Peptides against a protein of PDB entry 7UQJ. Designs and how they scored, part 276

Target 1, 160 residues: chain A of PDB entry 7UQJ
Amino acid sequence: PELYQNFNITPPRGVLFHGPPGTGKTLMARALAASCSSDERKITFFMRKGADILSKWVGEAERQLRLLFEEAKKHQPSIIFFDEIDGLAPVRSSKQEQIHASIVSTLLALMDGMDNRGQVIVIGATNRPDAVDPALRRPGRFDREFYFPLPDVKARFKIL

## One batch from the design tools (peptide; made by RFdiffusion4, then SolubleMPNN)

Design b2_p25_8_s2 (from b2_p25_8, 10 letters changed)
Fold by OpenDDE base, seed 5:
Structure b2_p25_8_s2 (fold): chain B 160 residues (1-160), chain C 160 residues (1-160), chain D 160 residues (1-160), chain A 25 residues (1-25)
Amino acid sequence: as target 1 above (160 residues)
Amino acid sequence: as target 1 above (160 residues)
Amino acid sequence: as target 1 above (160 residues)
Amino acid sequence: SLEEERAKLLNEQLAEQAARAAALA
């Protein structure tokens, strides 16, 4: 509840951050994790990169996803941030490697298995929302999407 | 063209970001990637760490670099960001492992093989520009260098 | 000396950044690394994630820690930043895997082996300081702790 | 759109946080 109130969003299972690269999606996910933590209620922030899940855990990626969600559930309230999630869950095609399909199916099952009353938020960041499997963008998964536009020249000047 | 116009730079093959750690080189590379993306033209941002290319892909680092550049070319417009590039391309010495020399030679060849009309920008970030192989700092490679100074106390206060 | 003056802290072997996730611990570690570098004295910033040391280097994590500290010592002045250090050095329990215990013991030995006159600072970031092995929080190790509170609602509003 | 403005604000704020943390560090 409080975590979701602090997000000013209806409690999603998943939030998709999309927008141009470097619009601060990764930084936003971090800042949101920060802003939702209090002295009494520390949020645990889990960060994974989509390509790292595929490449570092060849043959165990599904297990690592399960462990990640179990650990996030154990350490509630928590945020799971998937940076470059299009690397993890590309649009399903007949040319898609069985490994990608299996990892996507595992992620779908894990998101479907979350109790919406839980204090685990999943944030996916992508530069290409259309490259993410549409099954992940359905209600009860990444059903909220936030577009990250380019920082305007003023935001650039505040950053530069 | 538009990518390079959005960078306000002559289209380099490579840009070297150097300066103290945490001056925001990684953030700037991201922000530049963000600032160059529009709703119509999403830039793909590839991030690799120099040490990760050496350590995660022992015996296949050259292949992974080739695949990275091929993927970046396939997903134009794109930015390849090498964080801690001095870990990938240290100054050549007689004590340098053959692996490092081979990876550096592969990166040199990949940068030389880029069409200057392509929409792929390579950004290298380092805390130690003098620890990067001088061959990478030549024209047609990382031929533009940007120094990232520490944010002054005023920038710190705007940021705090 | 100058590095520590730039930190405005007595030269610690280790500094523990703790606070809610996204309070900017990782970002602060980067920024401190930046603020301590001058044109004449570039600090080398080494970033490792606790969970990545355990998972990417199964069977060689101790060696990778030793190499990290050796490289940091070779490239002085330097900062070693352990993000999510509670993933590396959880509180010792009878249920703790021997691998975790060995990695923690190696980190303890490496921190104890640092000359306090050296220009290597170790920064650990955690969301859960009480989940970090108390042996790491002793004098001569992570003996300075900095709490990162949530950005207040105003800082959140400047961030949101 | 309100979503684009929120995202813009969020990016500005993230950039400010990133800059803050880059300046603290």
Scores: peptide ipSAE 0.006, ipTM 0.208, DockQ to the pose 0.021; fails the geometry check

Design b2_p25_8_s3 (from b2_p25_8, 14 letters changed)
Fold by OpenDDE base, seed 3:
Structure b2_p25_8_s3 (fold): chain B 160 residues (1-160), chain C 160 residues (1-160), chain D 160 residues (1-160), chain A 25 residues (1-25)
Amino acid sequence: as target 1 above (160 residues)
Amino acid sequence: as target 1 above (160 residues)
Amino acid sequence: as target 1 above (160 residues)
Amino acid sequence: SLEEERAKLLNEQLKKEEEERLKEE
């Protein structure tokens, strides 16, 4: 217990996986969920696709996000993985309908409302980090970013 | 000790990685084994290929599975990774020789016999989840499944 | 505390990720760093490229390695990831200038000097495991190796 | 086809080397 006091390392509430399509962001997020599930600690993995929340839950997306975070908190330790988060939380400066703005604000509030003691990690995956609202990329939200580079096809061709 | 009593989160005895070939299932399983090995907890990683157990240990496959689980238990915390598990535990309804049925039954019994307190995680990887015996995919066995999608090659070519 | 006494499982000081380019070694190492960062334990991730240490720190490479390990120890639990480690620690039997031999010896000494209680994991990634000094691949150093296979492109084309 | 054969051959070689190392330990 005591040794954990000193490193005030506020657990990242959110991790952004960004990089080109097919770099393994979704694969990785699923693997992280599997790996962190030790015998002692089952991590509950919640996966949602940003575009699916918008398309399937038109007018209910905010409620579904709240329910998702509540369910994740109830089943902590948990990972919430948003695949294609740029579909859920696009940049506010784009001509986005008021609906998108409300969803983004809800996600921001939910990420901010995650108590630092809650064992809920949020992972967002995107191909377009610049299409994600900068507010989501601030400390206490998706404050860690992992770039997933394209495999150097040229390097592959040099070995093959 | 006490806090672990409440969440009856029966540690996933098994995790099934399924998806098309080359999606990184094997890569992921190896990485999970590496990641879960903290300085405090070395995870022992046992890798077996389903087809190799059938081909190399004809008539001894059941014994080799038992020895594998015993060795994994002896070296806990451990991960048993079965690559191409569809080669080891194909669907019973197929015209499978009695040998395959015996191997599947042995694997089922070993997964069922893993005490929930044993720090042994079983990961199965397959390209064909529907070719895996449904009995292996039940709660207390491979009760968690991770789909590994193909990288959208079209999306990759749009970025290159 | 007591239960950790029995399994004399000397934490792997180093893990070698090896395989063809673009198999996801670098991706994996980054993901491991992310995954092992639970709410309770933030892992500090140090990434260095072997060739960059040689090229950017000519004559200071040994000092930079020492500083890297000190900083990793200071920020434990931590992961030191060496991408393209074959660029940093090439095989001694090659006509390598005395500079390369000194860097390799420094890295060996640093890996050997990591107290088994230090929460510092070293991950090396290479496309050429045979180009890595065998001394680095011994127990207490990069004593665990994970092969990253090429995705079977034929199997991918059968599904697309 | 040639890239896949080379990839298979490389995969088999590296797998064999890994199996040999695991036997020497």
Scores: peptide ipSAE 0.000, ipTM 0.184, DockQ to the pose 0.102; fails the geometry check
Fold by OpenDDE base, seed 2:
Structure b2_p25_8_s3 (fold): chain B 160 residues (1-160), chain C 160 residues (1-160), chain D 160 residues (1-160), chain A 25 residues (1-25)
Amino acid sequence: as target 1 above (160 residues)
Amino acid sequence: as target 1 above (160 residues)
Amino acid sequence: as target 1 above (160 residues)
Amino acid sequence: SLEEERAKLLNEQLKKEEEERLKEE
């Protein structure tokens, strides 16, 4: 409840931060974690890169995702931030299907298995929202999306 | 020295963060304070709302500003963050002139009285940079400005 | 001249932004580019990911780097921002040596070939400064380093 | 507010310009 009140967001199970590189998606996620952490209520921030999960945990990525969600649940309130989530859950294309399908399926199941009463927010960040499996963008998963636009070049001029 | 080295900025007496509401101005200021704080060197972060200074401290706002700057100087390195600084230092308009003129004059004097060697950074945040008294935007005051562009409002609406 | 005055840095040919993921390195670089761009003086911001240069331009990475520096020189004043520069110029390790050595050598030569009078700032961002080839961290290259610490959870408490 | 509508229009324009750039890459 309160974690979502602090974000002023109806509890998504997940939030997709999307926009061009260097628009502050990761910074916003960390600073949201910071702003929601008080002396009485530390929000635990879990960060993973999508591509790192694939490369470092080949054959154990599903287990590592499960452990991450369990650890996040133990340390509630918490944020799980997936940087470059498109690297973890690319659009289902025929040639990469077997390994990626299991990881995506596991992430989908973990997102679906989160009670709306859990104080775990999942934030996915991507530069390419269309490269994220549409199954992750359904209601009860990353059903909320924040676009991080490029800092307007025109607005840069009013800064000097 | 090091606070300004960490920003790699000539110690501005002030930095103006401007841009539409909810663009992360306060978030960036907090993240900067946090990023400049180490175990050896805690940056003290002082936050005030411009409108709160006017409303809560009628007749003592000048004294409270002086105390704030003195406390920030005692707790160096420090950041003074004025949220909604346009509420503190509105453009000089005829009907609000007397009380606001003294507060603005006091803030100007406090910013001018900061030694370039002081480890106090002043950050003003506003949604309306043109509503800030131009005297505050002069060299040696809020002489650096940062535009915070709107995160795509369509993305906010998919999240809300 | 002015570009470096705006940064208050003796003109390094390069600045290394380092620190944990999501500490705002890319955002800071964009904000710096923004804050150095005026109506009269547009700073052109060139952004590349280190790993993308390796993966997309295998066998042309050196040419693409040269073109990038030439384009940055044509569009002065400019910032070249290398995100994840450790991915472009990893520490010279025996097994990846041939292709990476040419890219690193090219980047070194391009950094060394920049006139101190050029209005081109090179910013490298990394999460692992020790994974960047030490040759890039020498005087006249990335000779200035900015640590972007994690927003200390303890510092967050003093900021709230 | 008029400022929020202007801000919304600006963000929609920026998004279109970025979507166009991403199609040209």
Scores: peptide ipSAE 0.005, ipTM 0.190, DockQ to the pose 0.121; fails the geometry check
Fold by OpenDDE base, seed 1:
Structure b2_p25_8_s3 (fold): chain B 160 residues (1-160), chain C 160 residues (1-160), chain D 160 residues (1-160), chain A 25 residues (1-25)
Amino acid sequence: as target 1 above (160 residues)
Amino acid sequence: as target 1 above (160 residues)
Amino acid sequence: as target 1 above (160 residues)
Amino acid sequence: SLEEERAKLLNEQLKKEEEERLKEE
């Protein structure tokens, strides 16, 4: 949180965490959520998995996304974390592409509809940033990307 | 590694990391690998996913597990990280149960066959510790369990 | 970073990460550095260890600290991470106390001398926050403290 | 230490909240 204020950078509505598996993307999102909650000011943390958005919410995914963003807005300040956002990417079937396109369009509209005064941050995690729809990576959406490298063994010995 | 040496604690052959999705189990395993690697003593990190052991190695999973443990022993000190070990768990078909039983039996034998003098640590990650075969959780195997809670958003704000 | 802007919190010059060994303090610092680096705006990450400041830079520690802060300012936006800041703490000898006092005084002056417009964040990690000089914990220095609990062996799976 | 005890209590709280959440899912 403080780092962005130090840099006088307008916070994006969305932050894309990308990097190889087990680079701590999901952990960082939870750590950021946690690192924004004082005893006086709890941050509400919402988590969804991209594959669950596609599979569990078949026929209601768009409605569940709307409810998620409404609930996050109601419980400000909040973080919405989408784990494996690339799991929204269509499998090579025309029917899944149409369902995916509707879900992604809803997510785009929800991210665009967030007021800049809202205390809702969206974090997306992916191992494959190129499998995330480029429309989600535009300004006002996931307009900040954060690469989680494999910490070099040297870098991590300095980490634990 | 140094932590276990500092405490004069014999390292377990296996450590089970368990907790909800996005609890950074994979990152912790990687961070431990790296926190054990000095400039003088690099830890070799091996990673496998439970679902990949079942699906990609059909008919050779047991052989690939043996090769993995041999390679880990050759490159001591090393960490073998099994992400989503509960992904070895059979889906509700008798045929998958038999395949699973053979793979689990091989993993048990490999963990039991590790000499206590070997600098090979096995880390298993799961979101469902109860879906992990209890035989894997016995002494000399995954005999240390490490839960990974959702960091309370509050708990980590005391972190950043 | 963005989370702090969303919450309208003035960023500290310094953030103290404290908690038991292996709580992921150093990992969080690196992950924050990574989570502040976009493809367009890399954050330069500087790392030093408290014991190294005392031992490797004997007679030039103050100069090396000045050079570190100058280099961090030159490569804005940047993070300076001091691992084991409590390793600056004197061993029980009057001579080490004097050397420590000079080094700490230099660090205080460098943190005080950072312009609030500078895109340099200082993160200190310690296992012993009470061994950190209280002068470093004053407003405008390490004025935010962040406790890294021992994750229950479970809590870190979501933290690291 | 007081910090270890706070850490333990926090971890126990986190564990409970997580076990509750896993029962609701």
Scores: peptide ipSAE 0.000, ipTM 0.283, DockQ to the pose 0.105; fails the geometry check

Design b2_p25_8_s3 (from b2_p25_8, 14 letters changed)
Fold by OpenDDE base, seed 4:
Structure b2_p25_8_s3 (fold): chain B 160 residues (1-160), chain C 160 residues (1-160), chain D 160 residues (1-160), chain A 25 residues (1-25)
Amino acid sequence: as target 1 above (160 residues)
Amino acid sequence: as target 1 above (160 residues)
Amino acid sequence: as target 1 above (160 residues)
Amino acid sequence: SLEEERAKLLNEQLKKEEEERLKEE
């Protein structure tokens, strides 16, 4: 409840941070985790890189995702941050489709299985929002998107 | 002069940003570029990814590095930011040594060739400072290092 | 109310972000603005640079500060972010004392004049917290301080 | 300013390089 109120998010919604490399997506996710943490209520922050889940856990990626969501649920309130989520859930059009299809299906089921009363926020960061499976960008999943533009000179004067 | 004073760096020194993924290294480099930019004195920010220089410019990586430093010199004051610099300048112990050795040697020569009066700052970011060629971490090159730790929970409570 | 709850700030409190150049102070302020903004409740973000207020508005700086606070009050919930606030409110020891004294006095009065029921947060960023007039760092003004270190392990466990 | 145009061009180049990366994948 309070965690989602701090984000002004109706659970269970994921947040997609997208924009060019080095625009601060991961730092923003950490800043959000920090802002939602109080001396009384510590937020547990889980971070995974999409490509690391695929590369390190070939044949176990689905299990590792399940374990991650179980651990996040056990340590509520929590944030799960997926960096480079396009590496975990690419659009189904690449010929390596079958392994990715199982992993994406598992992530979809885990996001859909988040109880509305849970205090687990999922944040995905990508440089390529169009490379993320559109099924993840639907309501109840990553249904909020924050664009992190490259600072133009005017935007640097605006952002930094 | 002023650019290096803003960094509190004596020229010609590179800065290595190191720490776990998502600790804000790239964002810090952009923040530095922005903080050093004024309406009167805009800083040109060049960004390259180490792995991209190797993968996209196979056989031209040395030339691309030279062109990058020439362009940065032409557009002074400037920052050259290398993201994932361990991808560009790995420790010389891997069997793919010869191609990397030429690229690393070129980067070393370019950093050593920066005139003390220039207004070009080089920032390298890595998750693995020990995977960067130690020759790059010597005085006159990446001789300042900033560790970007993962935020601990207690710390988040102190800052947000 | 909710804006200040999201910051865990009791109104009318300002927040001072301080630390070396490029430590992400401005980015954090924007991150906070973004995290507090929803589709239902947009936060108006005002940004000013301290040196710009002095340089562009010589003889009108006090009026511009008043107008800024009035506009922020009109567009609640809002954040006023002062970048390089040491440029606006230097310690009274520099020989350009008289013009700065009037501007600082105006900013003090504006911060003291914020109603406890308002939804205006003031964030000041500086590289030099000791160069900010100590009167601004008192309770009811910039009475929360967040240090943005150049990362050492213990300090970023303290900040992110 | 020429520097704003250069920074805009650099950002447009970075954006184009990112869009080209998206087309090559």
Scores: peptide ipSAE 0.000, ipTM 0.228, DockQ to the pose 0.052; fails the geometry check

Design b2_p25_8_s4 (from b2_p25_8, 14 letters changed)
Fold by OpenDDE base, seed 2:
Structure b2_p25_8_s4 (fold): chain B 160 residues (1-160), chain C 160 residues (1-160), chain D 160 residues (1-160), chain A 25 residues (1-25)
Amino acid sequence: as target 1 above (160 residues)
Amino acid sequence: as target 1 above (160 residues)
Amino acid sequence: as target 1 above (160 residues)
Amino acid sequence: SLEEERAELRNKMLEEEARRREEEE
């Protein structure tokens, strides 16, 4: 929000953190929430896991996503962090098509419905950016991507 | 402290977090402090900035370091986090040699004087590990290094 | 490996990192791998995700676990990190009993078959320790637990 | 890395596409 205002950058409605597992995507999202939070402006951090939304909320996932976005909007400035977003919005594959398509469609609509003026940042984390529905990776959705490289094996060896 | 006790790992007297700015070094130190803190065992987190120790405490930096280590020892388990430790303990360059040498010598002595049984972890963060006095990077001091790779600089700028 | 040898402590065959998501469990495991490796003694870090073992290797999960442990043994000193181990070895719930029971039994046997002399540490990470099969949490398996608390808002304020 | 370069390239493409969309509105 203010981060983007200060940079005169249109806040991405969503940011995709991608890279190998354990590269610090979740930690960076929490860091961003922490760094953007001041004593005066607490950023509310909402965390959901893509697979948990599917497994726990079969038949209510769309409603729970709506409630999450409403709650995030109510608690602005806020970050919605979807860990393993490829679990929530897999690339449209044949057999699980209908339920996943509804959830993806709901997430798309929620991201499209966020006014650019909203102090809600959506961060999706994945280890498999190619497993995320391409519709989520369009402008006005997850339109910014951040690769979290493995700490280079050499850097890892220097740390090791 | 308990992390190391529970892992039965000799707590490094110091851990050097290094890597480009804003790679989450400070956040990791905080996350470690939080992760090692339980309801029963609150880890006290002491944060100091290397440049602030030099600028605010000209002539008292050694005393303030001693007091910091004493306070950390009193509030065990504790973490002393030096942000920008290269500002406190620069590689011995010609003109600021004497004051910096005294501060470095004091920090070395304090780290050497920590019993391996002390539940005090020292974390130094730097963007320039080569600008840290090599004497600090020896066994029994900052003998463990952690490279925090950039999440791609463009990534950070686009999230920010 | 040497970490425990230096402490004369029977290396836990497994360490369970548990706590809310994004508390730095994976990063800590990598940090431990990094901290335990030296220029002379490179720790090989094997990372697997519990859910990926089930989903990708239905019918080969046991073989893949065996291969993983053999590879880890070949590349000693090594860390096997299971992220989301509750996905690999869920508490025995009624419907998926047989396949999960075989995987759990294989993991138990592999952990039990590790000589205490083996320089292989197994780290399991979970957000739900109560969802991990209790058999894995017995002495000689994941017999050490590390709670990664959320940086409590208060701890976050003290750390921030 | 090649993946970083791909992420950068994709971000540039997405920024160009967003800019075109703002110019068409």
Scores: peptide ipSAE 0.047, ipTM 0.236, DockQ to the pose 0.044
Fold by OpenDDE base, seed 1:
Structure b2_p25_8_s4 (fold): chain B 160 residues (1-160), chain C 160 residues (1-160), chain D 160 residues (1-160), chain A 25 residues (1-25)
Amino acid sequence: as target 1 above (160 residues)
Amino acid sequence: as target 1 above (160 residues)
Amino acid sequence: as target 1 above (160 residues)
Amino acid sequence: SLEEERAELRNKMLEEEARRREEEE
């Protein structure tokens, strides 16, 4: 928010990082968190994996999401990074995933409930942007997308 | 091998990339794979997730590992990258993971069976180097380690 | 600009991202552009490759640079990202690069001509900071540098 | 890439939709 207010930019509530596996989405999110902090203004970086929230907190995932957003608000400016967000918020049309509907609805409500003045940025990373619930990709949620291309075989050759 | 021969260095059969989540281990491995290929010499990059090998190939994981190493040898020069290798090769002392013992033993045998003259490099990435079976970290296996530090909070503060 | 004003820092006209190839310089520039835009204030991101400007616009490179800076000013707030800026702005001492002298001089003039109050940030990325004309690295131009470390130089040295 | 262009196009669409919502509020 302030990062964006400082540019007279309404902070996107959420940014979706998408691209092939190992394109540096998580690295970039940490990089942004680090880059947006200063000696005067430390950004608190929260990282969660989508699959970990589902697997570790069966039946409490909604509560854990609420606690995460509350903690992020308490420690603002903050970034919440969801790695593998397609694991947390799959496309609702998958008949097998009725269990995810409540978690997705909670995440939607939490993103919608973010005060536009709050210094909390949410970053979701996925390898499968089309596997993320379209409701999360609407304005006021993950309303910005950043594609992480595979470093070109040529550009990866430049990394060494 | 030749990458290291050109430096008069004995090629490590395996390199362990370790560090906190989102430090760019996977990105670096991909970058290395690409950077070592040229127009004259294309490196084939094989990527597998440790957890995916266990989840997708229940009962065939050993066979799939063998096939992967055979394919990598067939398409040499090649890099095999195991992301989240702690998921594939957990510490054998964990009572819950008897199922992993055969997979780990297969991986050990495959790494030991790599001809030092073969142009196959194995890279393992983990967030938990101490959760990787110590047998994999011995000479002739993942005998080189690379720590991926969190990008210095201070350095990225200069970008913003 | 305002990003820095909010920190009581004079906005650099230019930021030089330097570091080994594939350290995420281009990725960071795009992520910064994405992160600095919002619904209320869209940052326009212009990306050019130094080598592409020279190769595509032989004899018109100066005009294309002028047009780029004019367009960036017209669509401010904006970021101009030069990837591989060493391809555009080589060190003048290389005898073979007389053709580059006019392009470099044009870029210098354009950077000097940027109003300090203008919401245009120039980011140059290079793998070879010492191959960039030192004139570009002076105050009022690329006067801030950000080193993209490889994941530890020590550890690239361990991989090779 | 085509995927970068799609991401940029989608960002533009989302940003235009957000602006329209802010103009309607």
Scores: peptide ipSAE 0.044, ipTM 0.326, DockQ to the pose 0.061
Fold by OpenDDE base, seed 4:
Structure b2_p25_8_s4 (fold): chain B 160 residues (1-160), chain C 160 residues (1-160), chain D 160 residues (1-160), chain A 25 residues (1-25)
Amino acid sequence: as target 1 above (160 residues)
Amino acid sequence: as target 1 above (160 residues)
Amino acid sequence: as target 1 above (160 residues)
Amino acid sequence: SLEEERAELRNKMLEEEARRREEEE
């Protein structure tokens, strides 16, 4: 967030962190949040797990997403981090299509409804970017992608 | 890895990575695996999620753990990483006690059965170390613990 | 640390942590120090910033490096962590060449003078590995390099 | 920006890992 401001780069509304499991997407999101917090300007960090929104809030997932975005707007500047976002917005599979479609549609609408003047960044983390609904990966949503490679086995061997 | 050699410190059989969610425990485990892999000596990295072993392999969880440890021994040097290990070995709660107790007992036996000469390290990651069965946190098992603090705002600022 | 022992890997004298700024090279170094400390064997952690050695100790930088390595030897097992080592040992640029060359030469000599039997590890952190004098990146010095890819590294740092 | 350079480096590593996976498959 602050880096984009500091560099006069238009911050993405949404950033997709993708890469193999345990590449540390979640920690970067937290670290981005903290790096964008100055002594003068604290960034509020909201973390949700995609599977938790679906499983804990059956029938309320849309409302929980709305409340999350409202709270993030209220506590600007803020970062919303979705861990395992492929669990929230899977590519439409037939058996759970309606509930997932409604949640995806709500998330799309919430991301589209973030005015460019808002100091809210959304970060989605996934191990399977192709399992994320392509509609979320369009401009104005998760329109920046950061791959998290497995640190090269060779590069890692040089540390430890 | 190399620091313990230089320091003549007995390597732990098991390392518990604990700290708040999104502190990047999984990434370090992967980073450790890759850092321990040279061009001459590749480390095999096995990753399992605690909840997946319980949910996908109902009644086969013990067998899956045994197979995992056998495969890790076959592919030495190796790292076994358990993500969300509190999901695999929760502190004994009364109602699900038998299945969890059997899986915990199997994991304990597998860790105890790792000869000190084996080139297999086990890393457990949890957001709730107190939710992990204390028997797993004893010497010869997860006897080293690494706390993953939330990066301080200042440490976070150094990162972006 | 422990993985290298299990894997019979000769520990590097120097490890270069490189990757973009705030990728969490400093926290990994601290975390490695903490991880290598047992109840029986505490590791002494020395942290210096490259720019601080140059700026605070004009004309004494060589002496400060010598004292640092002597103190690290006295307090074995130990880690010397150089944050922003590119500030200490920049690739030779014409105008500051003599002072930098002397400091680099001193650091080279100190690293070369670490007998393989010493329990002192040197970790250099840089955002610009190509800005570090190539002489420091040779075998017996910073001969192991670990790339700290961005978002994962805030993840990694929470980890050790 | 350092984050852009990081993102580019990460994207390059992605492309290299994707290429390695394609070469192993």
Scores: peptide ipSAE 0.017, ipTM 0.276, DockQ to the pose 0.148; fails the geometry check

